# Peptides against a protein of PDB entry 3ZOQ: the designs that were tried, part 118

Target 1, 223 residues: chain A of PDB entry 3ZOQ
Amino acid sequence: QLLQDSWWNQLKEEFEKPYYQELREMLKREYAEQTIYPDSRDIFNALHYTSYDDVKVVILGQDPYHGPGQAQGLSFSVKPGVKQPPSLKNIFLELQQDIGCSIPNHGSLVSWAKQGVLLLNTVLTVRRGQANSHKGKGWERLTDRIIDVLSERERPVIFILWGRHAQMKKERIDTSKHFIIESTHPSPFSARNGFFGSRPFSRANAYLEKMGEAPIDWCIKDL

## One batch from the design tools (peptide; made by RFdiffusion4, then SolubleMPNN)

Design b2_p21_2_s3 (from b2_p21_2, 17 letters changed)
Fold by OpenDDE base, seed 2:
Structure b2_p21_2_s3 (fold): chain B 223 residues (1-223), chain A 21 residues (1-21)
Amino acid sequence: as target 1 above (223 residues)
Amino acid sequence: EEKKRLEEAIAKETAEYEAEA
């Protein structure tokens, strides 16, 4: 896959490393022999929609949705026409309570991505019906590098870390320079334990304003 | 022990993703 120059400059060395070549070979076999999500063309959508320099906010997910037609290469996001998963529904509920946005009639977060919200999963592919099936295959090393190069960037980034999996990445983030918004995961199991009422959207915009940057328009238009 | 507890907590937090499809 081709990346934007800004990401290529940051990640080109990773693609030459053995782990990534092994990952690529694994993926070739997986896509040939299994049903893998997202579509291979969509694996790097997060990087396609949001350049390295344009990243304002990072929202970390674990791995893609593993149902047909769901994953579109963006964390928590689903293609238009797909029923909103429970976590995404809760995200929109918090969005509504936080800043008054209406709940959209779809689950695509592309509008966030286009504004500088990097919707990054730590693992970028999954087998149909098998959550975390591609865990430990090399994606984590690449996505760790993505976090690292953002952490090393002089221009501050806001990291939204929902749940303990995402929060494990906090050690990679220079908190003297970047901002972290933490809460429990938006999943039904954990949302009532801290996610609801955490107001990540207004808090993110508050940081952006302090930095002299344009806030994110988190409200999503109906399709 | 702590790692195991963390893994269990993570599994609970992301359980919906395993049940969606």
Scores: peptide ipSAE 0.359, ipTM 0.829, DockQ to the pose 0.143
Fold by OpenDDE base, seed 4:
Structure b2_p21_2_s3 (fold): chain B 223 residues (1-223), chain A 21 residues (1-21)
Amino acid sequence: as target 1 above (223 residues)
Amino acid sequence: EEKKRLEEAIAKETAEYEAEA
């Protein structure tokens, strides 16, 4: 699936590299032989909804939800009609506490993506019921490049890094230009150890305002 | 020491993701 021109210009060299060709061949087999999430047409939804130039905020996830109908190619996001996973519920709880948004009756974060929030997983596919099954197959190299080209961009980006996995990418981010918001992960295991009360949404908007950019409307309306 | 703690933390996060799906 073709990317927007802005992303294509940044990533075209990666797609020609052997590692990516091997990844594509692996994915062809996986989608043919296994149930893989998200739908193959949705793999690059994060890049489809948010162009390279339009990125204001990055929220890093690990890999897609591996249950039926959940993953939609955006980190932490689930398709409408799908029960909100625990981490997402906690994200909405923090959103409510931070800036007063009502908790939506669905878990789709598409409205964030359309406003410039890149909802990027480090691994973009997963086998049904097998978390991290596509770890180490090539996605990380591509998504590292995505982080790198954003870090190299002159226009500042805000990186929201929840948990240790995401925070490992901090070394790739030029903190002289870009802003980082860090806390523990929103998962029930970690949320009470720093995620709750971290106020990432208001803090992100504060940075955007200082940059002279429009803030994100983080509130999500019901469907 | 820090590397070990980081690896353990990441492992716990991974386990949490498995439980959420």
Scores: peptide ipSAE 0.332, ipTM 0.819, DockQ to the pose 0.122
Fold by OpenDDE base, seed 5:
Structure b2_p21_2_s3 (fold): chain B 223 residues (1-223), chain A 21 residues (1-21)
Amino acid sequence: as target 1 above (223 residues)
Amino acid sequence: EEKKRLEEAIAKETAEYEAEA
């Protein structure tokens, strides 16, 4: 099957719907005719690394990085050997100030994903050099459903919502069961207006501890 | 107009604004 059993059980009905079939056909053409990121095998990496049942934290991004070799199917994350983008650099600066982690020599967040941090973009593909080029093509309907089925889960989830785009999804989250951490976006434009000093990593771990769950080891080791 | 302002604000928060390519 395409996905792990836990995600398949939650999303199988979506894959049978016309919108997703149209999205699939569009993507086939795009990957054949354009340079599309990430690699087609990496599109669902967020769901591959973090099962539905294992999700502890969700970090929402918009769409993948659109430069060569950058996107790896995880929000804000870049493949090893890739220069860290400005937002990611600021994420690591806040991580250092929040809980004392050193800044890693790479930008891969796979270690977070393996611990239950769902690094989800709302749109999962992009054309090279064209940010938001696959906006409104069907991904948002699928990723909204991902948020919905997590919101419906009885076991609590922590949603980290950086910036207005992510915060627009707040209405889909049952705050009687789930926790939300909000701040401005880590981008250089907005980071100094609230992201820096927001301490999302220690706050997330505080909620996990309150729920009797193991905290996330947010510190990333050098490769 | 409000929708347009929101979209512009969001654009400033993204890789498009940061030129993260």
Scores: peptide ipSAE 0.362, ipTM 0.825, DockQ to the pose 0.146
Fold by OpenDDE base, seed 1:
Structure b2_p21_2_s3 (fold): chain B 223 residues (1-223), chain A 21 residues (1-21)
Amino acid sequence: as target 1 above (223 residues)
Amino acid sequence: EEKKRLEEAIAKETAEYEAEA
């Protein structure tokens, strides 16, 4: 998959490494023999929508939704027309309480991505109905590198880390330059334990303003 | 074993009702 020049410059060495070639071969087999999400053309959507230089905020997810038509190649995002998963519903509830946005009638977060919110899953593919089925196959090494090169960037980034899985990546983030917003996961099992009321959206914008950058318009228009 | 416990905890933490059904 072709990446934007800015990401290619940061990641080109990874694509030449054996682990990625093995991952690629695995994926070829998986897509041929199984139903894999997202569509192969959408795997790198997060990088397509948000260039390396344009990243303002990172929201880390684990792996794609594993139901039909859901995964969009963006963490927590679903294609228009798809029912909002519980975590996404809770994200929108917090968004409403945090900064007053209305709850959109769809679950696409593309508008965030286009503004510099990198919606990155640590694992970028999944088998239908089998959460984390592609865990440990090589994606984590690539996405760790994505986090690393962002951490190494001089221009600050805001990392929003919901839940323990995402928070395990803190060790890769230079907190002398970058900002971290942490809370429990937005899932129904965790949201009431700290996600609700965490106000990640206003906090992110506060950091952006402090850096002299334009804030994110987090409000999502209906389709 | 600690790794397994962590993975199980994360699985519970991030579970989606509709996805898990």
Scores: peptide ipSAE 0.535, ipTM 0.869, DockQ to the pose 0.145

Design b2_p21_2_s4 (from b2_p21_2, 14 letters changed)
Fold by OpenDDE base, seed 2:
Structure b2_p21_2_s4 (fold): chain B 223 residues (1-223), chain A 21 residues (1-21)
Amino acid sequence: as target 1 above (223 residues)
Amino acid sequence: SEEEKLEKAREEEIKKYEEEY
């Protein structure tokens, strides 16, 4: 079984569809012929760490980091020992200003994932050194379905949508049930235009508390 | 550095979305 039961029940029909079979065949060729990130075993780490039922918060990213050893199948997250990319550094700066967390000595967001933060990229693979190289190959249809099944869930979800690309997914989210936190992207290009000071972490926790759920411990411990 | 080049390329892709939408 590719996914844990809760996600499998939601997504099994997608994996049988022609688009996904074509994507799968494409990926087989890509992984055989080129260096693709993340490792094929890590593609669905976001779904592995955070079950369908355990999702409290969704943070949408574009696609994986395309440098050696960076991507670990979680949006914005990098493996321990990897230098924090600029956007991630800005995320931690906002985290510090928002709720007082120290800047961790690594960039792994696994602790968030384990608490119910679905760190989902819209595209789940990338060629080495070629940002967004797997755009339009079928991942977006699957990840749209992930958003859809979460939107259809009765238990509310908080969607954190940084930047315009992520915000395009708003139309798929039932705002009568779910909450959206929006700002500009944490990228150095856009962070000063609204991301800094947006306080997404405290706002997310405020919604969780309002829903009677445990807040996320956003502070990341050093390794 | 190569790392900086890769990060710049990623930021450029992000920038495209911010400009297009």
Scores: peptide ipSAE 0.324, ipTM 0.858, DockQ to the pose 0.115
Fold by OpenDDE base, seed 3:
Parts: sequence; C-alpha cells; structure tokens
Structure b2_p21_2_s4 (fold): chain B 223 residues (1-223), chain A 21 residues (1-21)
Amino acid sequence: as target 1 above (223 residues)
Amino acid sequence: SEEEKLEKAREEEIKKYEEEY
C-alpha cells in the first residue's frame, strides 16, 4: 500500500526486509483462500489517516475485529452501521464521564484519527472468526518499528496503553520525551478495575495543552 | 448471535493478557 511520505520515510526499510516479504506472501495466500479483515486496502488506515508528523496520541490495540463489516484498519473502531463492541461501548462511557461527550450512534473513531490519534493495532489483520489468528506472523515487528520511530521522534507523543498487552510496549517508549497513560483494558472483564475513572481523554489533552498543542476533540458526532 | 459470539471471543483474547500478569 502507498503510505504518506512521512511514514514511508520511517518504514521503507522494513518493507524490504525478509520478515515483511514473508508476511506479505502469507497475507496474499490468506486473502485469496480465506476471509481476512480488514479489507486489504484498509490494513494501513491508521497510517493513512494520521501521518508520522501529525501523530499526537497513540492508542494501541491487539488485532482487528474479526466479524463481518467491523474492522476498518483502526484500533477499537468499527465501521458506521456496525454495533459497538463491548470494549468500545466502555470507551464511550469513560469518554462521557471524563469530558462530558455524548455517546455516538456509531463506532467510527475516524474523527480521532484525523486529529492525530494513531489508532494502531499491533497485529493488522485477522481471519474471520479467529481472534489473533495472525499473531506472530510478522506484524508485531513492523508495529514495533512504528512505536520505535515515534519514540525516536523529537516532538513528544502521548501513548495510551490500555491493558497488559499494550503496556508490554512501554520498554520501547522513551519516557524522557514521551508521555504514557496507562490503565486496565476497556474490556468488560477489566474496565471496572481501573479503566473507568482513568480519564485518559482529559489527561491526554492536558499534556497536549502543556506542550502548546491543540487538544483533541474527542467528542464524536452522530451520523 | 454469531456477532455476539465473535465479540465474546475477542474479549476472551483480551482477557488472556490481563490474566497473565
């Protein structure tokens, strides 16, 4: 896929490496033989919506939703018309309690992405009905590199790390330059253990304001 | 529904990471 110039400059060397070529060949087979999400043209939507230089906030997810019509290449986000998954519902509940936003009638987080919120999954594809089925196939190495190049960036980034899986990436983040907001995952299994009341949205905006940057408008309009 | 089963399966995968630590 064609990436924005800023991301291409950061990642072009990765795409030439054997691991990525192997991943690419694997994906070609997978997309040909099985139903894979998201659409192949949407795999890098997080990078398409948010350039390397425009990243203000990173929200890490595990892998795409694996149901029909759900995944759109953005972590936690679902296409309009798709029922909001439980974790996303909890995200919106926290958003409402944190900064007073209404709960939107859809689950698309594209408006966040367009404002500089990189909605990155660590694994960027999945087989239909098989959660984390593309784990260990090479995506993690690429997405680790994405985290690395952001960590190396001079302009600070805010990393929102919900849950243990995302928090495993802390070792890759230079906390002398960047900010980390951590809590339990928004999943119904963990949200009550720290996600609710964590106020990640207002905290992120507080950091942005401190840095002299425009805050994110986290409120999502109905469609 | 099938959708609910898929959503539950995803949540279970997330739960694994939360329980590992």
Scores: peptide ipSAE 0.341, ipTM 0.861, DockQ to the pose 0.115
Fold by OpenDDE base, seed 1:
Structure b2_p21_2_s4 (fold): chain B 223 residues (1-223), chain A 21 residues (1-21)
Amino acid sequence: as target 1 above (223 residues)
Amino acid sequence: SEEEKLEKAREEEIKKYEEEY
Protein backbone atom coordinates (compact mmCIF):
# COMPACT_ATOMS: atom_id res chain seq x y z
CA GLN B 1 0.00 0.00 0.00
CA LEU B 2 1.05 3.56 -0.65
CA LEU B 3 -0.06 4.68 2.80
CA GLN B 4 -0.54 3.29 6.26
CA ASP B 5 -3.81 1.46 6.70
CA SER B 6 -5.43 4.24 8.70
CA TRP B 7 -4.80 6.82 6.02
CA TRP B 8 -5.51 4.39 3.21
CA ASN B 9 -8.96 3.75 4.60
CA GLN B 10 -9.63 7.48 4.59
CA LEU B 11 -8.08 8.36 1.24
CA LYS B 12 -8.16 5.26 -0.98
CA GLU B 13 -11.10 6.53 -2.99
CA GLU B 14 -9.27 9.75 -3.84
CA PHE B 15 -6.48 7.87 -5.53
CA GLU B 16 -8.94 6.31 -7.94
CA LYS B 17 -10.41 9.65 -9.01
CA PRO B 18 -9.49 11.22 -12.34
CA TYR B 19 -7.93 14.29 -10.76
CA TYR B 20 -5.41 12.19 -8.90
CA GLN B 21 -4.65 10.07 -11.92
CA GLU B 22 -3.98 13.23 -13.87
CA LEU B 23 -1.80 14.50 -11.04
CA ARG B 24 0.11 11.24 -11.02
CA GLU B 25 0.73 11.42 -14.74
CA MET B 26 1.83 15.02 -14.44
CA LEU B 27 4.23 14.08 -11.67
CA LYS B 28 5.68 11.26 -13.72
CA ARG B 29 6.51 13.74 -16.44
CA GLU B 30 7.79 16.34 -14.02
CA TYR B 31 10.09 13.96 -12.19
CA ALA B 32 11.41 12.69 -15.50
CA GLU B 33 11.93 16.07 -17.13
CA GLN B 34 12.57 18.43 -14.21
CA THR B 35 14.19 18.42 -10.81
CA ILE B 36 11.30 17.96 -8.41
CA TYR B 37 11.31 18.03 -4.62
CA PRO B 38 11.03 16.19 -2.40
CA ASP B 39 12.26 12.82 -3.59
CA SER B 40 9.28 10.91 -4.91
CA ARG B 41 9.58 8.43 -2.08
CA ASP B 42 9.24 11.23 0.46
CA ILE B 43 6.11 12.89 -0.93
CA PHE B 44 3.83 11.34 1.67
CA ASN B 45 6.23 11.39 4.61
CA ALA B 46 3.81 13.44 6.69
CA LEU B 47 1.28 10.63 6.44
CA HIS B 48 3.94 7.98 6.92
CA TYR B 49 5.18 9.44 10.19
CA THR B 50 1.75 10.29 11.60
CA SER B 51 -1.17 7.90 11.19
CA TYR B 52 -4.72 9.14 10.84
CA ASP B 53 -5.61 8.02 14.32
CA ASP B 54 -2.43 9.35 15.89
CA VAL B 55 -2.80 12.91 14.62
CA LYS B 56 -2.87 15.28 17.57
CA VAL B 57 -1.77 18.49 15.89
CA VAL B 58 -1.75 19.68 12.29
CA ILE B 59 0.64 22.32 11.03
CA LEU B 60 -0.16 23.45 7.50
CA GLY B 61 2.41 24.68 5.05
CA GLN B 62 2.14 25.87 1.47
CA ASP B 63 4.50 23.66 -0.51
CA PRO B 64 7.91 22.03 -0.14
CA TYR B 65 11.22 23.82 -0.10
CA HIS B 66 12.51 24.06 -3.64
CA GLY B 67 16.25 23.96 -3.06
CA PRO B 68 18.57 20.97 -3.27
CA GLY B 69 18.43 18.58 -0.35
CA GLN B 70 15.96 20.65 1.66
CA ALA B 71 12.50 19.12 1.47
CA GLN B 72 11.78 15.89 3.29
CA GLY B 73 8.01 15.69 2.84
CA LEU B 74 7.18 17.56 6.05
CA SER B 75 5.96 21.15 6.23
CA PHE B 76 8.65 23.61 7.37
CA SER B 77 11.09 20.78 8.01
CA VAL B 78 14.49 20.43 6.37
CA LYS B 79 16.82 17.47 6.26
CA PRO B 80 19.66 17.40 8.75
CA GLY B 81 22.69 19.29 7.54
CA VAL B 82 20.55 21.82 5.70
CA LYS B 83 20.67 25.45 6.73
CA GLN B 84 17.51 26.45 8.55
CA PRO B 85 15.32 28.62 6.31
CA PRO B 86 14.24 31.97 7.75
CA SER B 87 10.71 30.88 8.60
CA LEU B 88 12.00 27.82 10.39
CA LYS B 89 14.48 29.92 12.34
CA ASN B 90 11.59 32.06 13.50
CA ILE B 91 9.62 28.97 14.47
CA PHE B 92 12.49 27.92 16.70
CA LEU B 93 12.80 31.41 18.14
CA GLU B 94 9.15 31.34 19.10
CA LEU B 95 9.58 27.84 20.47
CA GLN B 96 12.39 29.08 22.67
CA GLN B 97 10.42 32.04 23.93
CA ASP B 98 7.24 30.04 24.35
CA ILE B 99 8.44 27.01 26.27
CA GLY B 100 12.18 27.45 26.70
CA CYS B 101 13.49 24.98 24.14
CA SER B 102 17.00 25.46 22.86
CA ILE B 103 17.55 26.20 19.20
CA PRO B 104 18.49 22.91 17.56
CA ASN B 105 21.54 22.59 15.33
CA HIS B 106 19.38 21.20 12.52
CA GLY B 107 15.97 21.78 11.01
CA SER B 108 14.36 18.35 11.05
CA LEU B 109 10.91 18.24 12.61
CA VAL B 110 10.64 14.46 12.38
CA SER B 111 10.47 14.22 16.16
CA TRP B 112 7.25 16.25 16.07
CA ALA B 113 5.80 14.06 13.35
CA LYS B 114 6.52 10.93 15.34
CA GLN B 115 4.56 12.36 18.26
CA GLY B 116 1.43 13.04 16.23
CA VAL B 117 2.15 16.40 14.63
CA LEU B 118 0.99 16.15 11.04
CA LEU B 119 3.33 18.44 9.11
CA LEU B 120 1.20 18.80 6.01
CA ASN B 121 1.79 20.99 2.99
CA THR B 122 -1.23 21.81 0.87
CA VAL B 123 0.89 21.11 -2.21
CA LEU B 124 3.24 18.18 -1.84
CA THR B 125 5.72 18.70 -4.67
CA VAL B 126 7.62 21.58 -6.22
CA ARG B 127 9.92 22.23 -9.14
CA ARG B 128 13.44 23.28 -8.27
CA GLY B 129 13.74 27.01 -7.86
CA GLN B 130 10.07 27.64 -8.56
CA ALA B 131 8.04 28.07 -5.41
CA ASN B 132 4.45 26.89 -5.67
CA SER B 133 5.03 25.66 -9.24
CA HIS B 134 2.74 22.68 -8.67
CA LYS B 135 -0.14 24.75 -7.33
CA GLY B 136 -3.48 23.88 -8.88
CA LYS B 137 -2.38 20.50 -10.21
CA GLY B 138 -4.48 18.34 -7.92
CA TRP B 139 -2.63 18.21 -4.61
CA GLU B 140 -4.97 20.73 -3.01
CA ARG B 141 -7.94 18.46 -3.61
CA LEU B 142 -6.21 15.57 -1.89
CA THR B 143 -4.94 17.65 1.01
CA ASP B 144 -8.37 19.23 1.39
CA ARG B 145 -9.68 15.70 1.78
CA ILE B 146 -7.05 15.05 4.43
CA ILE B 147 -8.30 18.09 6.34
CA ASP B 148 -11.90 16.98 5.82
CA VAL B 149 -11.42 13.47 7.17
CA LEU B 150 -9.57 14.86 10.18
CA SER B 151 -12.36 17.35 10.73
CA GLU B 152 -14.84 14.50 10.63
CA ARG B 153 -12.88 12.51 13.19
CA GLU B 154 -14.52 12.31 16.59
CA ARG B 155 -11.28 12.64 18.51
CA PRO B 156 -10.34 16.32 18.50
CA VAL B 157 -7.42 17.72 16.53
CA ILE B 158 -5.49 20.93 17.02
CA PHE B 159 -4.90 22.89 13.82
CA ILE B 160 -2.09 25.41 13.81
CA LEU B 161 -2.72 27.83 10.97
CA TRP B 162 0.09 30.26 10.30
CA GLY B 163 -0.71 32.90 7.71
CA ARG B 164 -3.63 33.50 5.41
CA HIS B 165 -2.97 30.57 3.11
CA ALA B 166 -3.33 28.08 5.92
CA GLN B 167 -6.18 30.02 7.51
CA MET B 168 -8.25 29.68 4.36
CA LYS B 169 -8.69 26.05 5.35
CA LYS B 170 -10.52 27.05 8.52
CA GLU B 171 -13.86 26.74 6.76
CA ARG B 172 -13.22 23.02 6.38
CA ILE B 173 -12.65 22.49 10.09
CA ASP B 174 -15.47 21.75 12.51
CA THR B 175 -14.60 24.18 15.27
CA SER B 176 -17.22 22.62 17.52
CA LYS B 177 -14.90 19.63 17.86
CA HIS B 178 -11.47 20.85 16.90
CA PHE B 179 -9.19 23.59 18.10
CA ILE B 180 -7.54 26.21 15.93
CA ILE B 181 -4.47 28.24 16.75
CA GLU B 182 -4.04 31.13 14.34
CA SER B 183 -1.35 33.72 13.88
CA THR B 184 0.58 35.46 11.16
CA HIS B 185 3.12 33.41 9.25
CA PRO B 186 6.58 32.81 10.75
CA SER B 187 8.12 34.40 7.66
CA PRO B 188 10.38 37.36 8.37
CA PHE B 189 7.87 39.46 6.46
CA SER B 190 5.04 38.71 8.88
CA ALA B 191 6.41 37.18 12.07
CA ARG B 192 6.55 40.46 13.97
CA ASN B 193 2.91 41.11 13.17
CA GLY B 194 1.61 38.34 15.39
CA PHE B 195 3.58 35.13 15.09
CA PHE B 196 6.12 36.07 17.72
CA GLY B 197 4.44 35.89 21.07
CA SER B 198 1.58 33.74 19.75
CA ARG B 199 2.87 30.79 21.82
CA PRO B 200 1.39 28.07 19.63
CA PHE B 201 3.34 25.28 21.30
CA SER B 202 2.23 25.87 24.86
CA ARG B 203 -1.30 26.56 23.66
CA ALA B 204 -1.38 23.30 21.75
CA ASN B 205 -0.16 21.41 24.78
CA ALA B 206 -2.75 23.11 26.95
CA TYR B 207 -5.47 21.78 24.67
CA LEU B 208 -3.94 18.32 24.68
CA GLU B 209 -3.84 18.28 28.45
CA LYS B 210 -7.43 19.43 28.61
CA MET B 211 -8.37 16.49 26.41
CA GLY B 212 -6.44 14.11 28.63
CA GLU B 213 -3.77 13.49 26.04
CA ALA B 214 -0.03 13.52 26.40
CA PRO B 215 1.49 16.83 25.42
CA ILE B 216 3.96 17.15 22.59
CA ASP B 217 7.61 17.34 23.45
CA TRP B 218 8.36 20.21 21.13
CA CYS B 219 12.00 20.49 22.10
CA ILE B 220 14.30 19.12 19.44
CA LYS B 221 17.58 17.49 20.33
CA ASP B 222 20.76 18.26 18.49
CA LEU B 223 22.11 15.71 16.07
CA SER A 1 24.71 31.61 -2.79
CA GLU A 2 22.14 29.72 -4.79
CA GLU A 3 20.65 28.45 -1.57
CA GLU A 4 20.21 31.93 -0.19
CA LYS A 5 18.66 33.05 -3.45
CA LEU A 6 16.18 30.21 -3.36
CA GLU A 7 15.31 30.88 0.26
CA LYS A 8 14.66 34.52 -0.50
CA ALA A 9 12.47 33.60 -3.43
CA ARG A 10 10.44 31.25 -1.26
CA GLU A 11 9.95 33.88 1.40
CA GLU A 12 8.94 36.40 -1.21
CA GLU A 13 6.37 33.99 -2.58
CA ILE A 14 4.89 33.59 0.89
CA LYS A 15 4.76 37.35 1.22
CA LYS A 16 2.94 37.71 -2.07
CA TYR A 17 0.37 35.18 -1.04
CA GLU A 18 -0.21 36.93 2.27
CA GLU A 19 -0.72 40.19 0.45
CA GLU A 20 -3.04 38.77 -2.19
CA TYR A 21 -5.40 36.94 0.11
Scores: peptide ipSAE 0.334, ipTM 0.858, DockQ to the pose 0.116
Fold by OpenDDE base, seed 4:
Structure b2_p21_2_s4 (fold): chain B 223 residues (1-223), chain A 21 residues (1-21)
Amino acid sequence: as target 1 above (223 residues)
Amino acid sequence: SEEEKLEKAREEEIKKYEEEY
């Protein structure tokens, strides 16, 4: 099967729907004819690293990085050896100011994913050099369903919603069960308007502690 | 550079949503 059992049980019906079949066929053509990111095997890395039941925190992104070697199927994350994009740099700056973590020498957020931080983009593929080129092709319907099934989960989830695009998903989240941390986007265009000083990492851990769950070790070790 | 071009393009897409503030 495409996904681990926990996610498959939640999403299997989506993969049988016409919209996803059309998306799949489109992606087959795209990957065959153009350079598409991430690698096709990495598209669902967010779901591979973080099972449905193990999700503690969700961080929503727009779509993958569209430069060579950057995207690894996790929102905001870049493969080791890749220069940290501006938004990611700002994320690490806030991390440092929030909880005192050092800025890592790489941009991989895999350590977060392995701890239950679902690093989900709303669109899971992109054409090289064409930001948001796969918008409106079907991914949003699947990722909306991912948000929905998490919202329906009894065990609470913390949703970190940076920027307006992510915040548009708030209407899908049952705030009677789940927690939302909102701020402006970490982008250089918006970070000083609310992202810096928002302290999403300590706030997330505070919620986890209230739930009796282990906090996330947000600090990333150098490679 | 190509890197700068790619970064700018991504930031422009993000900015479209943030301008709704």
Scores: peptide ipSAE 0.318, ipTM 0.852, DockQ to the pose 0.115

Design b2_p21_3_s1 (from b2_p21_3, 8 letters changed)
Fold by OpenDDE base, seed 1:
Structure b2_p21_3_s1 (fold): chain B 223 residues (1-223), chain A 21 residues (1-21)
Amino acid sequence: as target 1 above (223 residues)
Amino acid sequence: DEAERERIDAEREALDALEEA
């Protein structure tokens, strides 16, 4: 897929590296022989919706949803008409408690992406019904580079790191320039241990305002 | 940690199972 110029300039060297070529060949086989999510055209949707320069906030996910029709290339997001996964429901519950937004009737976070919220999974593809089936195949190296080039950016970024997997990326983030919001994961298994009440949305906007930037309109309209 | 990841994966698996039923 063609990336925006801003991302291409940051990542072009990665795409020429052997690891990425191997990943590409693996993906060609996987998409041909297996059911892989998201659709191949949607793999880089996070980068498509949010340019390198427009990134204000990063929300890290693990890997795409592995059910039919769910993944749309954005972390935690599901296509309209898809039942909201439990973690996403909890995200919306926290959003409501944090800043008073209503619970949307869909699970698409595209409106966040369009405002500069990079909804990045560390692994960008998955085999149907097999969570983390594409772990360790090369995506992590690319997405680490995405984090790195954002960390190197002079203009500050806010990183929202839910759960241990995302928090492991903290070592790659220059905390002298960038802001980190950490809590437990929104999963039902962890949300009550710190995610609820963490108020990531208002905290992110407070940092944006401090930076003299427009806050994110986190409230999602019904479709 | 790995235990947290396993729990998250279990959530996803449970969701998938419900969708396939």
Scores: peptide ipSAE 0.035, ipTM 0.717, DockQ to the pose 0.102
Fold by OpenDDE base, seed 3:
Structure b2_p21_3_s1 (fold): chain B 223 residues (1-223), chain A 21 residues (1-21)
Amino acid sequence: as target 1 above (223 residues)
Amino acid sequence: DEAERERIDAEREALDALEEA
């Protein structure tokens, strides 16, 4: 897949490393022998929609949805026409409570990505019906590098870290330059323990305003 | 932690089951 020039400049060395070569060979086998999500063309959609220089906000997920037609290469996002997962529903509930957005009739977060919200999973592929099946296969090293190069960037980034998995990446973020918004995960299992009422959207926009940047239009239009 | 990951995974599995029904 062709990355935007800004990401290629940051990541080109990773693609030549043995770990990524091994990952690529693994993925070739997986896509040939198993049903893998997302579509191979969509693996790097987060980087396609949001260039390195255009990143304003990062939202970290774990790995893609593993059901048919769900994953579109963006954390928490589902393709139009797909039932909104419970975590995504809770994200929209918080969005409504935080800044008054209506609940959209779809679950696509592409509009966020196009505005500079990097919707990055730490693992970028999954086997159908097998959550975390591609954990520890090399994606984490690449996505750690993505976090690192963003942390090294002079222009500040806002990292939204929902839940412990995402928060484990905090040690890689230079908080002298970058902002972190932390809460519990939007999952029904944790949302009531801190996600609801955390107001990540208004807080992110407040930081953007302080930086002299345009805020994110978090409200999603119906399709 | 692992427990949180398991809960997130369970949520996804439950969703898939509903879509297949």
Scores: peptide ipSAE 0.045, ipTM 0.724, DockQ to the pose 0.102
Fold by OpenDDE base, seed 4:
Structure b2_p21_3_s1 (fold): chain B 223 residues (1-223), chain A 21 residues (1-21)
Amino acid sequence: as target 1 above (223 residues)
Amino acid sequence: DEAERERIDAEREALDALEEA
């Protein structure tokens, strides 16, 4: 897939490395032999919707939803018409409590992505019904590089790190330049232990305002 | 299938929780 010039300039060297070529060959086999999510055209949607220069906020996820029609190539996001997963429902509950947004009738976060919210999973593909099935296959090295090049950027970024997996990436982020918002994961298993009441949306906008940037309109309209 | 999807979501959340532990 052709990336936007801004991302291509940052990542072109990665695509030439052996690990990525091996990953690409693996993915060709996987998509041919298995049901893989998201659709191959949607793998890099996070980078398509949010250019390198336009990134204001990063929200890290683990890997795509592994159910039919769910994964949209954006962390936590689901295609319109798809029932909202439990974690996403909790995200919208926190959004409502934090800044008063209504709960949308769909789970698409594309409106966030278009405003500069990079909705990045650390692993960008998954086998149907097999969570983390593509863990350790090379995606993490690429997505680590994405975090690195954002960390190296002079213009500050806000990283929202929900849960331990995302928080492990904090070591790659220059906290002298960039802002971190941390809480427990929005999963029903962890949300009551700190995610609820963490107010990541208002906090992110507060940082954006301090930076002289336009805040994110986090409220999502119904379709 | 809503039932299948609900099971998939539940399984995913359980796995995510395990990774968080």
Scores: peptide ipSAE 0.030, ipTM 0.646, DockQ to the pose 0.722
Fold by OpenDDE base, seed 2:
Structure b2_p21_3_s1 (fold): chain B 223 residues (1-223), chain A 21 residues (1-21)
Amino acid sequence: as target 1 above (223 residues)
Amino acid sequence: DEAERERIDAEREALDALEEA
């Protein structure tokens, strides 16, 4: 896939490395032999919607949804017409409690991505019905580099780290320049232990305002 | 850490089961 110039300049060296070539060859086999999500054209949607320079906020996910028609290359996001997964429902519940947004009739977070919210999974592909099936195949090295180049950026970024998996990336973030919002994961298994009431959306906007940047319009319109 | 990841994965599996039912 062709990346925007801003991301290409940051990541071009990674694509020449053996690990990425091995990942690419693995993915070619996987997409040929099995059902893989998201669509191969959607793998880098997070980078397509949000340029390197336009990143204001990063929301880290683990890996894509593994059901038919769900994943669209954005963390936590589902294609329009797809039932909202429990974690996403909880995200919208917190959004409503935090800043008063209505619950949208769809689960697409593209509007956030277009405003500078990088919806990045640490692993960018998955086999149908097999969560984390592409863990440890090379994606983590690329996505770690994405975090690194953002951390090295002079313009501050807000990292929203839900759950321990995302929080493990904190060591890669220069907290002297960048802001971190941490809570438990929005999953029903953890949301009541700190995610609900964490107010990540208003907190993110408060940091953006302090930086002299336009806040994110987190409210999602119905389709 | 691992337990939380397992719970998140279990959520996804449960979602799939609901869609198949």
Scores: peptide ipSAE 0.042, ipTM 0.719, DockQ to the pose 0.084

